# Peptides against a protein of PDB entry 4N78: the designs that were tried, part 192

Target 1, 186 residues: chain A of PDB entry 4N78
Amino acid sequence: HFQVICRLLGYQGIAVVMEELLKVVKSLLQGTILQYVKTLMEVMPKICRLPRHEYGSPGILEFFHHQLKDIVEYAELKTVCFQNLREVGNAILFCLLIEQSLSLEEVCDLLHAAPFQNILPRVHVKEGERLDAKMKRLESKYAPLHLVPLIERLGTPQQIAIAREGDLLTKERLCCGLSMFEVILT
Target 2, 155 residues: chain B of PDB entry 4N78
Amino acid sequence: MAELQMLLEEEIPGGRRALFDSYTNLERVADYCENNYIQSADKQRALEETKAYTTQSLASVAYLINTLANNVLQMLDIQASQLRRMESSINHISQTVDIHKEKVARREIGILTTNKNTSRTHKIIAPANLERPVRYIRKPIDYTILDDIGHGVKW

## One batch from the design tools (peptide; made by RFdiffusion4, then SolubleMPNN)

Design b2_p21_4_s4 (from b2_p21_4, 10 letters changed)
Fold by OpenDDE base, seed 2:
Structure b2_p21_4_s4 (fold): chain B 186 residues (1-186), chain C 155 residues (1-155), chain A 21 residues (1-21)
Amino acid sequence: as target 1 above (186 residues)
Amino acid sequence: as target 2 above (155 residues)
Amino acid sequence: PFVVSTTKYLPLFEEGMKERE
């Protein structure tokens, strides 16, 4: 599903969606969640001492339950805070999954375009073969597929310009060194 | 443009009119040949004259048809070439616009991106001093120390 | 491993990054 969404939205659509999600998350964090956190901090016991081990596990549990009674009761009554946190979590997960899906799509595009852009993978050299000779052979094999040089030889000036721009757009992808999720996190 | 206009407005209509006129003339020639054959005392001469007129008429019609056909083909070729040029121009414009839109989109999404912190794989500097594995001597845990803590049976 | 060189300069996106800063 996320792959389809990435394909449908493209860079522009993804940018718009993520910007809106960030606004929503910011609004939730700075508004309702912050208010609830402040309220919870006010009702939190200032001093919570560790109960004596002599009370046993049930006694210790009761002690902490008593100390946190107001917080638990408040949290149970106000499910809105948990819902908002869930929304924030979902938004973060959505952004993560979108970025992952986009990265996969971009990697696939780069891999598919590589033979046409004179980008050759390092081939595993079998024992006894010179890496340089094998690479040279591969370069020679794929040389006719190089799109930009081909168009530069056969195309009009306008076609050459378009081909160069297209090549640039194909090569430059987010997955090559950029992260959106890191921006979402801070 | 001038050549196409001449073909459309003058040459092709003119050729069509000429062909129509030729048809009318052929009918007159046929009537003449028929009457000449009936009235002539020399039937063989009349027949030869008819053959000559028929051949000439067929040749003239063939010429007119060929000329008209060539003009129509030329017209179509010119139009096809114009359409191809127009299509190419539109495609170039479309591609240019798409490239521009993509660049704008990339700038927009770029606002939401940061450089991946390539965690420098800290060269695991092998600690120079291999801390000698301190032989973990399992000292038996004497649990008797706990006998005095809780409701345990004092042995 | 197609090592996507993580250090490629991406000028088309960097313009947007500068706007954020």
Scores: peptide ipSAE 0.287, ipTM 0.786, DockQ to the pose 0.404
Fold by OpenDDE base, seed 3:
Structure b2_p21_4_s4 (fold): chain B 186 residues (1-186), chain C 155 residues (1-155), chain A 21 residues (1-21)
Amino acid sequence: as target 1 above (186 residues)
Amino acid sequence: as target 2 above (155 residues)
Amino acid sequence: PFVVSTTKYLPLFEEGMKERE
C-alpha cells in the first residue's frame, strides 16, 4: 500500500501529506499531550528510587504500580492522552513507512535508468579474465543505449535540453543521502 | 502555408470541377459517337473515329484523376507534417512543465529532509550505586504473548 | 561502477533544506 501511495503522490504529494501530518502532530503535542504531561509531572512522586533487582519483574512492577497508583487510575489518561499518543505514533510510523517505500522506488528507478546513463555495475570476474576487458565489452554493449549522447547527436536543441534535465532529475534522488524521518523526529 | 492554401482553395476544387465537367462531356461524346455511327454510310470510318474519341476521353479522364489524386496526397502530406510539428511543440511544452513541476516538488520535499547522520549512541549513564550482584537466572522469554498485540501494517 | 553512494550532493533538494534553516 505504501508503495502505491508513493507512486501516486510523488514528491509533491508526499511533501504535502508529511507537512500536514507534522502539523497534526505538533498540534497534539503542544496541546492535549502537553497539558497531560504537565499534570502528570505535578502528581509524580518526588522521590522514586529504583527497587532492588531481587524483587524480580513482578515485584518491580508492583512497586512502580504503587508509586504511580494515582497516575494509573487517572481515567482521562487512558481515554484521551493515550489516544492522542496513538495518533502521534501512527503519524510517525506512517512517515517512516512512506520514506522507506519511497527509497525503494528511487533505488528501482536508479537501477532501471543506469544502463541508459552509462552507469555500469561491477561485473564478477572469473579466474583468468581481465576485468578491464570485460568492462569494455559491457560498455560497448550498452553504448547504444546512452540516452543523452544519443539525443545530443540526433535531437533538436530543445530535446537535448530536456534530455539533460531529465537525466539530472533521474540521478538526483533522496535515497542518495537524505532523510525525512530524521527531520520528523526533531 | 501558401502551397497548402493553393491546394485546398484552387487546385483540388478545380480538379474536382474539371472531373465533373469531363463526365458530362464524356456523355456528350458518347452520344455523338453513337449517332455518328448510325447515320454514317461508312461504318468503318465511324468506328475508327469512335475509337479515337474513346481513347482520347479515357486518357483525359485518367490524367484528371491522376492530377487530382497527386494534389490530394500532397495536401495530406503537408497536413500530416503540420500536425507532427504541432504535436512536437505540445510535447515539448508538456515536458517542460513537468520538469518544472518536478523541480518545485523536489524543493518542497527538500524542506522536510536532512542529511543522513549516524546517530551518536546516547551513552546510558550507569547509576552510581551498583547493586550487589545477585545470581541471574535466565528464563526463556515467551514472545507468543505478543502475537495478539498489534495490527499488521499492510505494505 | 555503479556504487550506491551513501552521500551525494543533491542540489535540487538542498535548496529546500537551506530554506528550512
Scores: peptide ipSAE 0.281, ipTM 0.788, DockQ to the pose 0.377
Fold by OpenDDE base, seed 5:
Structure b2_p21_4_s4 (fold): chain B 186 residues (1-186), chain C 155 residues (1-155), chain A 21 residues (1-21)
Amino acid sequence: as target 1 above (186 residues)
Amino acid sequence: as target 2 above (155 residues)
Amino acid sequence: PFVVSTTKYLPLFEEGMKERE
């Protein structure tokens, strides 16, 4: 599903969706969640000391339940605040998954474009073969596929310009060093 | 453009008219040949003349048809070439617009990006001393200790 | 076999990054 979304939206659509999600998250955090947090802070016990260990785990739990009884019984916290927190969580997860999917698509694009851009993988050399000779052979094999040089030789000036721009756009991808998710988390 | 215009406005219509006129002339030639054969004392000579006129007429019609056909083909080739040029121009514009849109999109998404922090994987140095698994001695939770606390909380 | 370099300069995206800063 996320792959389809990434393909349909592209960079433009993803940017728009991410921006809108950030606005929604910001609105939730600065609005309803903030209000509930402030209210909770007001009702929190000012002095909550650790009960004696002699009360055991059940006694300690009961003590904290008693101290937090007003918070736990606050119905609006369960119905509204937790729902908003779930929405925030879902938004974060969505952003993560969309970035991961985008990265996969970008890597695939780079891999598919590589033979046409004179980007050759390091080939495993069998014992006795020279790496240089094998790489040279591969280079020679794929040389006719080099798109930009081919168009520069055979194409019109306009086609050459477009090919160069296309080559640049193909090479520059977010997965090459940028992250959106890190921005969302900050 | 001038050549196409000449073909459309002059050569092809002219060729069509010439072909039509040729039809009229063929009728006249046929009438002449028929009358000549009837009136001639030498039927063999009249027949040979008819054959000559027929051959000439057929050659003329064939020439007119061939000329007209070639002009039509030339017209179509010019039009096809014009369409290809237009298509090429449209494609160029379309690609230019797409590249521009993509650049804009990349700037927009770039606003939402930061450099990846390469977390130096700190070698988790396994602590050398395997702390002996402290045998989890399940101390039975003596709940009787709670018996003394329950009297004071008026719920 | 295809190692995506993690430290490539991406000017098309960095224009947007600079706008944010």
Scores: peptide ipSAE 0.288, ipTM 0.791, DockQ to the pose 0.369
Fold by OpenDDE base, seed 4:
Structure b2_p21_4_s4 (fold): chain B 186 residues (1-186), chain C 155 residues (1-155), chain A 21 residues (1-21)
Amino acid sequence: as target 1 above (186 residues)
Amino acid sequence: as target 2 above (155 residues)
Amino acid sequence: PFVVSTTKYLPLFEEGMKERE
C-alpha cells in the first residue's frame, strides 16, 4: 500500500502530505497534549525517591503505581490525551513508512538505471582473475547502453538537453543522503 | 503546405469531378454503341468499335481511379508526417514541463529533508560501580493491575 | 551489490534545504 502511495503521489504529493502531517502533529503537541502534560506535571509527586532494590521488581512497580495512582485514575487522560498521542504516533509511523517505501523505490530505480548511466557494480573476483580485467570487460559490455553519450552522438540539441536533465533527475535521489524522518523528529 | 493545399483544393476534387463526368460519359458511350450496332449494316465493324470504346472507357476509368487514389494516399502521407511533427513538438514540450515540475517538487520536498547523520557508535562506558547481583526471585508479574491503564489490546 | 554512496551532493534537494534555514 505504501509503495502504491509513493508512486501515485511522487515527490510533490509526498511533500504536501508530509507538510500537512507536520502541521497536524505540531498542533496536537502544542495544543491539547501540552495542556495535559502541564496539568500532569502539577499533580506529579514532587519527591519520588527510588525504592530500595530489596523490594524487588514487583514491589518497585507497586510503589510507582501507588505514586501515580491519581494520574492513572484521571479519566480525561485516557480518553483525550492518549487519543491525541495515538494520532501523533500514527502520523510519525506513516511518515516513517512512506520514507522507507520511497527509499526502496528510489533504490530500485537507481539499480535499474545504473547500466545506462555508466554505474557498474563491483564484481566479485574469483580466485586468479584480475579485478581490473573484469571491470574493463564489464565496462565494454555496457558501454553501448550509456544513454547520454549515445544521445549526444545521435540526437538533436533538444534531445540532448532532455537526456542530460533526465539523467540528473535519475541520479539524484533522497536515499543518497537525505532524510525526512529526522526532520519530523526535531 | 502548398502541395497539400493543391491536393485538397484542386487535385482530389478535380479527380472526383472527372470520375463523375466519366460515369455520365460512359452511359452516353454505351447508348451510342448500342444504337450504332442496331443501325449499322456492318455488325462486325460495329462490334469491333464497341469493343474499342469499351476498352478505352475501362482504361480511362481505371486511370482516373488510380490517379485519384494516389493523390489521396499522398495527401494522407503528408498529413501523417505533419501529425508526427506535431506529436514530436508536443512531446518535447511535455517532457520539458515534466522536468520542470519535477525540479520544483524536489525543491519542495527538500525543505523537509536533512542530511543523514551517521552517528558514530558511542562506546558504552561500563558503569564503575557494579551493583551487587541481587538474587533474581522470578515472581510472576501480575499485569492485571495495569488492566485499568490505557487502551490495552484485549487479548 | 549496488552500493548507494552514503553522502552524495544533491543540489536539486539542497536548494529546498537552504530555504528552511
Scores: peptide ipSAE 0.285, ipTM 0.787, DockQ to the pose 0.384

Design b2_p21_5_s1 (from b2_p21_5, 14 letters changed)
Fold by OpenDDE base, seed 4:
Structure b2_p21_5_s1 (fold): chain B 186 residues (1-186), chain C 155 residues (1-155), chain A 21 residues (1-21)
Amino acid sequence: as target 1 above (186 residues)
Amino acid sequence: as target 2 above (155 residues)
Amino acid sequence: MMAEQQRKLQELLQQIAEALA
C-alpha cells in the first residue's frame, strides 16, 4: 500500500503529506500533550523514592500505585492524552513507512536506469575468469544503451541538455544520502 | 509555408479545375468524333481521327491527374513534416516542464530531509568464510500456497 | 521529367488505341 501511495503521490505529493503530518504532530506535541505533561508534572509526587526490594514486586507495585494514584485517576489522561500519543505514533510510523517505500522505489529506478547510465553491477566471476574481461564485455554489451552519449552524438543541443538533466535527476535520489525520518524525529 | 499555401490555394484548386475542364472537353471531343464519323464519307479516316483525338485527350487527362496527384502528395509531405516538427517542439516543451516540475518537487521534499548520518561503516569485516553463495536454485514458486487465501474461483 | 512521362503515356495510349482498333 505504501509503495502505491509513493508512486501515486510522487516527490511533491509525499512532501505535501509529510509537511502536513509534521504540522499535525507539532500541534499535538505543543498543544494537548504538553498541557497534559504539565498537569502530570504538577500532580507528580515531589519525592518518589524507590522502595526497598524487600517489599517484593507486589509491594513495590502497590507503592507506586499509591504514589501515582492521582495520575491513574486522571481520566482525561487515558482518553485524550493517550489518543494524541497514538496519533503522533501513527504519524511517525506513517512517515517511516513512506520513506522506506520511497527508498525502495528509488532503488528500483536506479537499477532500471543503470544500464543506460553505464552503471554495471559487479558480475560474479567464476573461477578462472578475469573480472576485468567480463566487465569489459558487459560494458561493451551495454554501450549502445548509454543514453547521454547517444544523444550527444545524434541529438540537438536542446535534446542533449534535456538528456543530461534527466540523467542527473535520475542519479540523484533521496535514498543516496537523505533521510526524511530523521527530520521528523527532531 | 509559402509553398504549402501555393499548393493549397493555387496549384491543387487549379489542377482540379483543369481536370473538370478537361472532362468537359472530352465530352465535346466525343460528340465531335461521333458527328464526324457519321457525316464522313471516309469512315476509316474518321475513325483514325477519333483514335488520335482520344489518345491525345486521354494523355492530357493522365498528365493532369499525375500533376494533381504529385501536388497533393507534396502537400501531404509538407504537412507531415510540419506535424513532425510540431510534435518535436511539443515534446521538448513537455520534457522541459517535466524536468522543472521534478526539480521543484525535489526541492520541496529536500527541505524535509537531512543527511543520513553515515555511521562509520563498521568495516563489514567480510566474514572470512564467504558463505558460499547459496546456489539460487530457482525453486518454482508454488502458487498453490495461495489457493487457500481469498474467494477466488475454485476450479 | 513530367514531359517524359507524358510522352511515355502517350506512347502507351497509342499502343492501346492501336490494339483496340
Scores: peptide ipSAE 0.032, ipTM 0.704, DockQ to the pose 0.027
Fold by OpenDDE base, seed 5:
Structure b2_p21_5_s1 (fold): chain B 186 residues (1-186), chain C 155 residues (1-155), chain A 21 residues (1-21)
Amino acid sequence: as target 1 above (186 residues)
Amino acid sequence: as target 2 above (155 residues)
Amino acid sequence: MMAEQQRKLQELLQQIAEALA
């Protein structure tokens, strides 16, 4: 699903969705969540001492339950605050999954374009074969597919310009050095 | 442009008129040949004349049709070439627009990105003295260590 | 024989004319 979304939206659509999600997250964090956190801070026991271990785990739990009774019984926390936190969490996960899907799509595009851009993978050399000879043979095999040099030789100046720009846009992908998710976490 | 105009306005219409005129002339030639054969005392000569006129007429018509056909084909080729040039121009504009849109999209999404921190994998320098693997002895967690934390003033 | 040839030639001329009409 995320791959389809990435293909459908493209860079433009993904940017718009991410911007809107950031606005939503910001609104949730600075609005409802912040208000509940402030309220919780106000009702939080000022002094919460660790009970003696002699009370055992059940006694310690009961102690904290009693100290936090007002917070636990605050019904709006479960219905509103936790829901908002879930929404924020979902937004973060959505952004992560979109970025991962986009990266996969970009890698696929790069791999598909590679033979046309004189980007050849290192081939495994069997024992006794020279890597250089094999690579040279491979380069020679794919030389006619090099799009930019071909257009530079046969095309008009306008076609050459378009080909160069297209080549650059194909090579410059987000997955090569950029992260959206890191920005979202900031 | 001038060549196409000449073909459309002069050569092709002229060729069509020539064929029409040829039709009229052929009827006259046919009538002449018939009358000449009937009136001639030398039927052999009259027949040979008819053969000559028929051959000439066929050659003339064939030439006119060929000329007209070639002119029409030339016209179509010129038009096809013009269409191809127009298509090329449209494609160029379309590609330019697409590239521009892509650049804009890249800028927009780029604002939402930061450089990936390439974590320099610090070469784990193996410590010179490999500490002998101390047998992990599970020491029970002594929770009493926390007993002095947070109990306030011991009276 | 000659008359038949003449007739055939006339028919050809007529056919050519009709094809041009």
Scores: peptide ipSAE 0.058, ipTM 0.714, DockQ to the pose 0.048
Fold by OpenDDE base, seed 2:
Structure b2_p21_5_s1 (fold): chain B 186 residues (1-186), chain C 155 residues (1-155), chain A 21 residues (1-21)
Amino acid sequence: as target 1 above (186 residues)
Amino acid sequence: as target 2 above (155 residues)
Amino acid sequence: MMAEQQRKLQELLQQIAEALA
């Protein structure tokens, strides 16, 4: 699902969704959740000491249940506050999953474009073979596929410009060094 | 453009008119040949004249048709070339717009990104000493070790 | 024979004319 969403929305759509989610999260955190937290802090027992072990586990549980009775009985905590926290959590997870899905898509694009952009993987060198020689052979093999140089030789100035820009856009992907999720966590 | 216009406005219509005129002329030639054959005392000569006129007429018509056909083909080629050029231009514009849109999109999403903290991949220096996988000896968890840790009931 | 050839030629001329019409 997230892969499909990424494909459908593209960079622009994802940006819009992320911005809106951030607004929602901010609103929830600074508004409703903050209010409930303040309320909870007010009703929280000022002094909550650990009961003596002599009361046993049931007694200790009962003690805490009694001390936190007002909080536990606060119905809105479960229905509203926890729901809002769930929404925030879901939003965070959504952002994470979108970023991961987008990264995968970008990596795939990079891999598909690589042979055409003179980006060659490091080849496994068997014992006795020179890495440089093998790489040179590989470069020679894929040289005819290099799109930008090909267009520079055969294309019009306009085509060359477009090809260069396209090449740049293809190479510069978010997954190469950028993270959206880190921004969301900030 | 001038060549296409000339083909459309002058050469092709002119060729069509020439063929039409040729039709009229052929009828006259046919009538002449018929009358000449009937009236001539030398039928052999009259026949040879008819043959000559027929050959000439065929050659003329063939030439006119060929010329017209070539002009039409040339017209079509020019039009096809023009369409291809237009298509190329449209494609160029489309690509330019797409690139621009993509750049805008990249900027928009870019503001929502930060540089990945390349955690200095600590070169996992493979510890030189491959610690032999210590065979997980299931030591029975001696729970008594925890008896002295915490506020539990010291029996 | 000659009359028949003449007729054939006339027919051919007529056919050419009709094809141009």
Scores: peptide ipSAE 0.110, ipTM 0.718, DockQ to the pose 0.021
Fold by OpenDDE base, seed 3:
Structure b2_p21_5_s1 (fold): chain B 186 residues (1-186), chain C 155 residues (1-155), chain A 21 residues (1-21)
Amino acid sequence: as target 1 above (186 residues)
Amino acid sequence: as target 2 above (155 residues)
Amino acid sequence: MMAEQQRKLQELLQQIAEALA
């Protein structure tokens, strides 16, 4: 699903969606969540000492339940605050998954374009074969597919310019060194 | 442009008119040949004359048709060339626009990105146990894993 | 024989004319 979304939206669409999500997240964080957090901080027990280990896990749990009774009984915390936190979480996950999907698409594009851009995979050399010879053969095989040189030979100046720009755009991808998710977390 | 105009306005219409005139002339020739044969005392001579006229008429019509056909073909070639040029121009514009849109889109999304290599300046309080930064061994993307997915030429 | 040939030629001429019409 995320791959399809990436394909449909493209860079621009993804950017717009992410920007809007960030706005929503910001609104949730600075609005309702912040208010609830402040309230929770006010009602939080000032002194909460660790109970003795002798009470065991159930006793310790009961102790904390008692200390946090007012917080646990705060109905709005469950209905509103946690819901907002879920929304924020979903937004974050969405962004992460979109970025991952986009990266996959970009990698695929790079791979598909590679033969046309004189980007050859490193050939695994079997023991005894010269890497150089194999690479030369491979280069010779794909030489006719080199798009930019081909257009430079046969095309108009305008076509050459477009080809060069296209080549550059194809080579430069976000997956090569950029992260959107890191920006979202900041 | 001048050649196309000449073909459209002069040569092709002229050729069509010539064929039409030829039709009228052929009817006259046919009538003449018929009458000549009927009235002639020397039927052999009259027949030979008819043969001669027929041959001449065929040659003339063939010439006219050939000329007209060639002119039409030439016209079509010129028009085809013009269309190709127009198509090329449109494609060029389209590509230019697409590239521009792509650049804009990339700028927009770029604003939402940060460099992955940016030094951890934010002191994530390294947990006291300096787990040896697992050298992100960039496992070389084994592109061979993708060899099985694509219908690409199994080398 | 000659009359038949003449007739055939006339028919050809007429056919050519009709093709041009």
Scores: peptide ipSAE 0.146, ipTM 0.704, DockQ to the pose 0.050

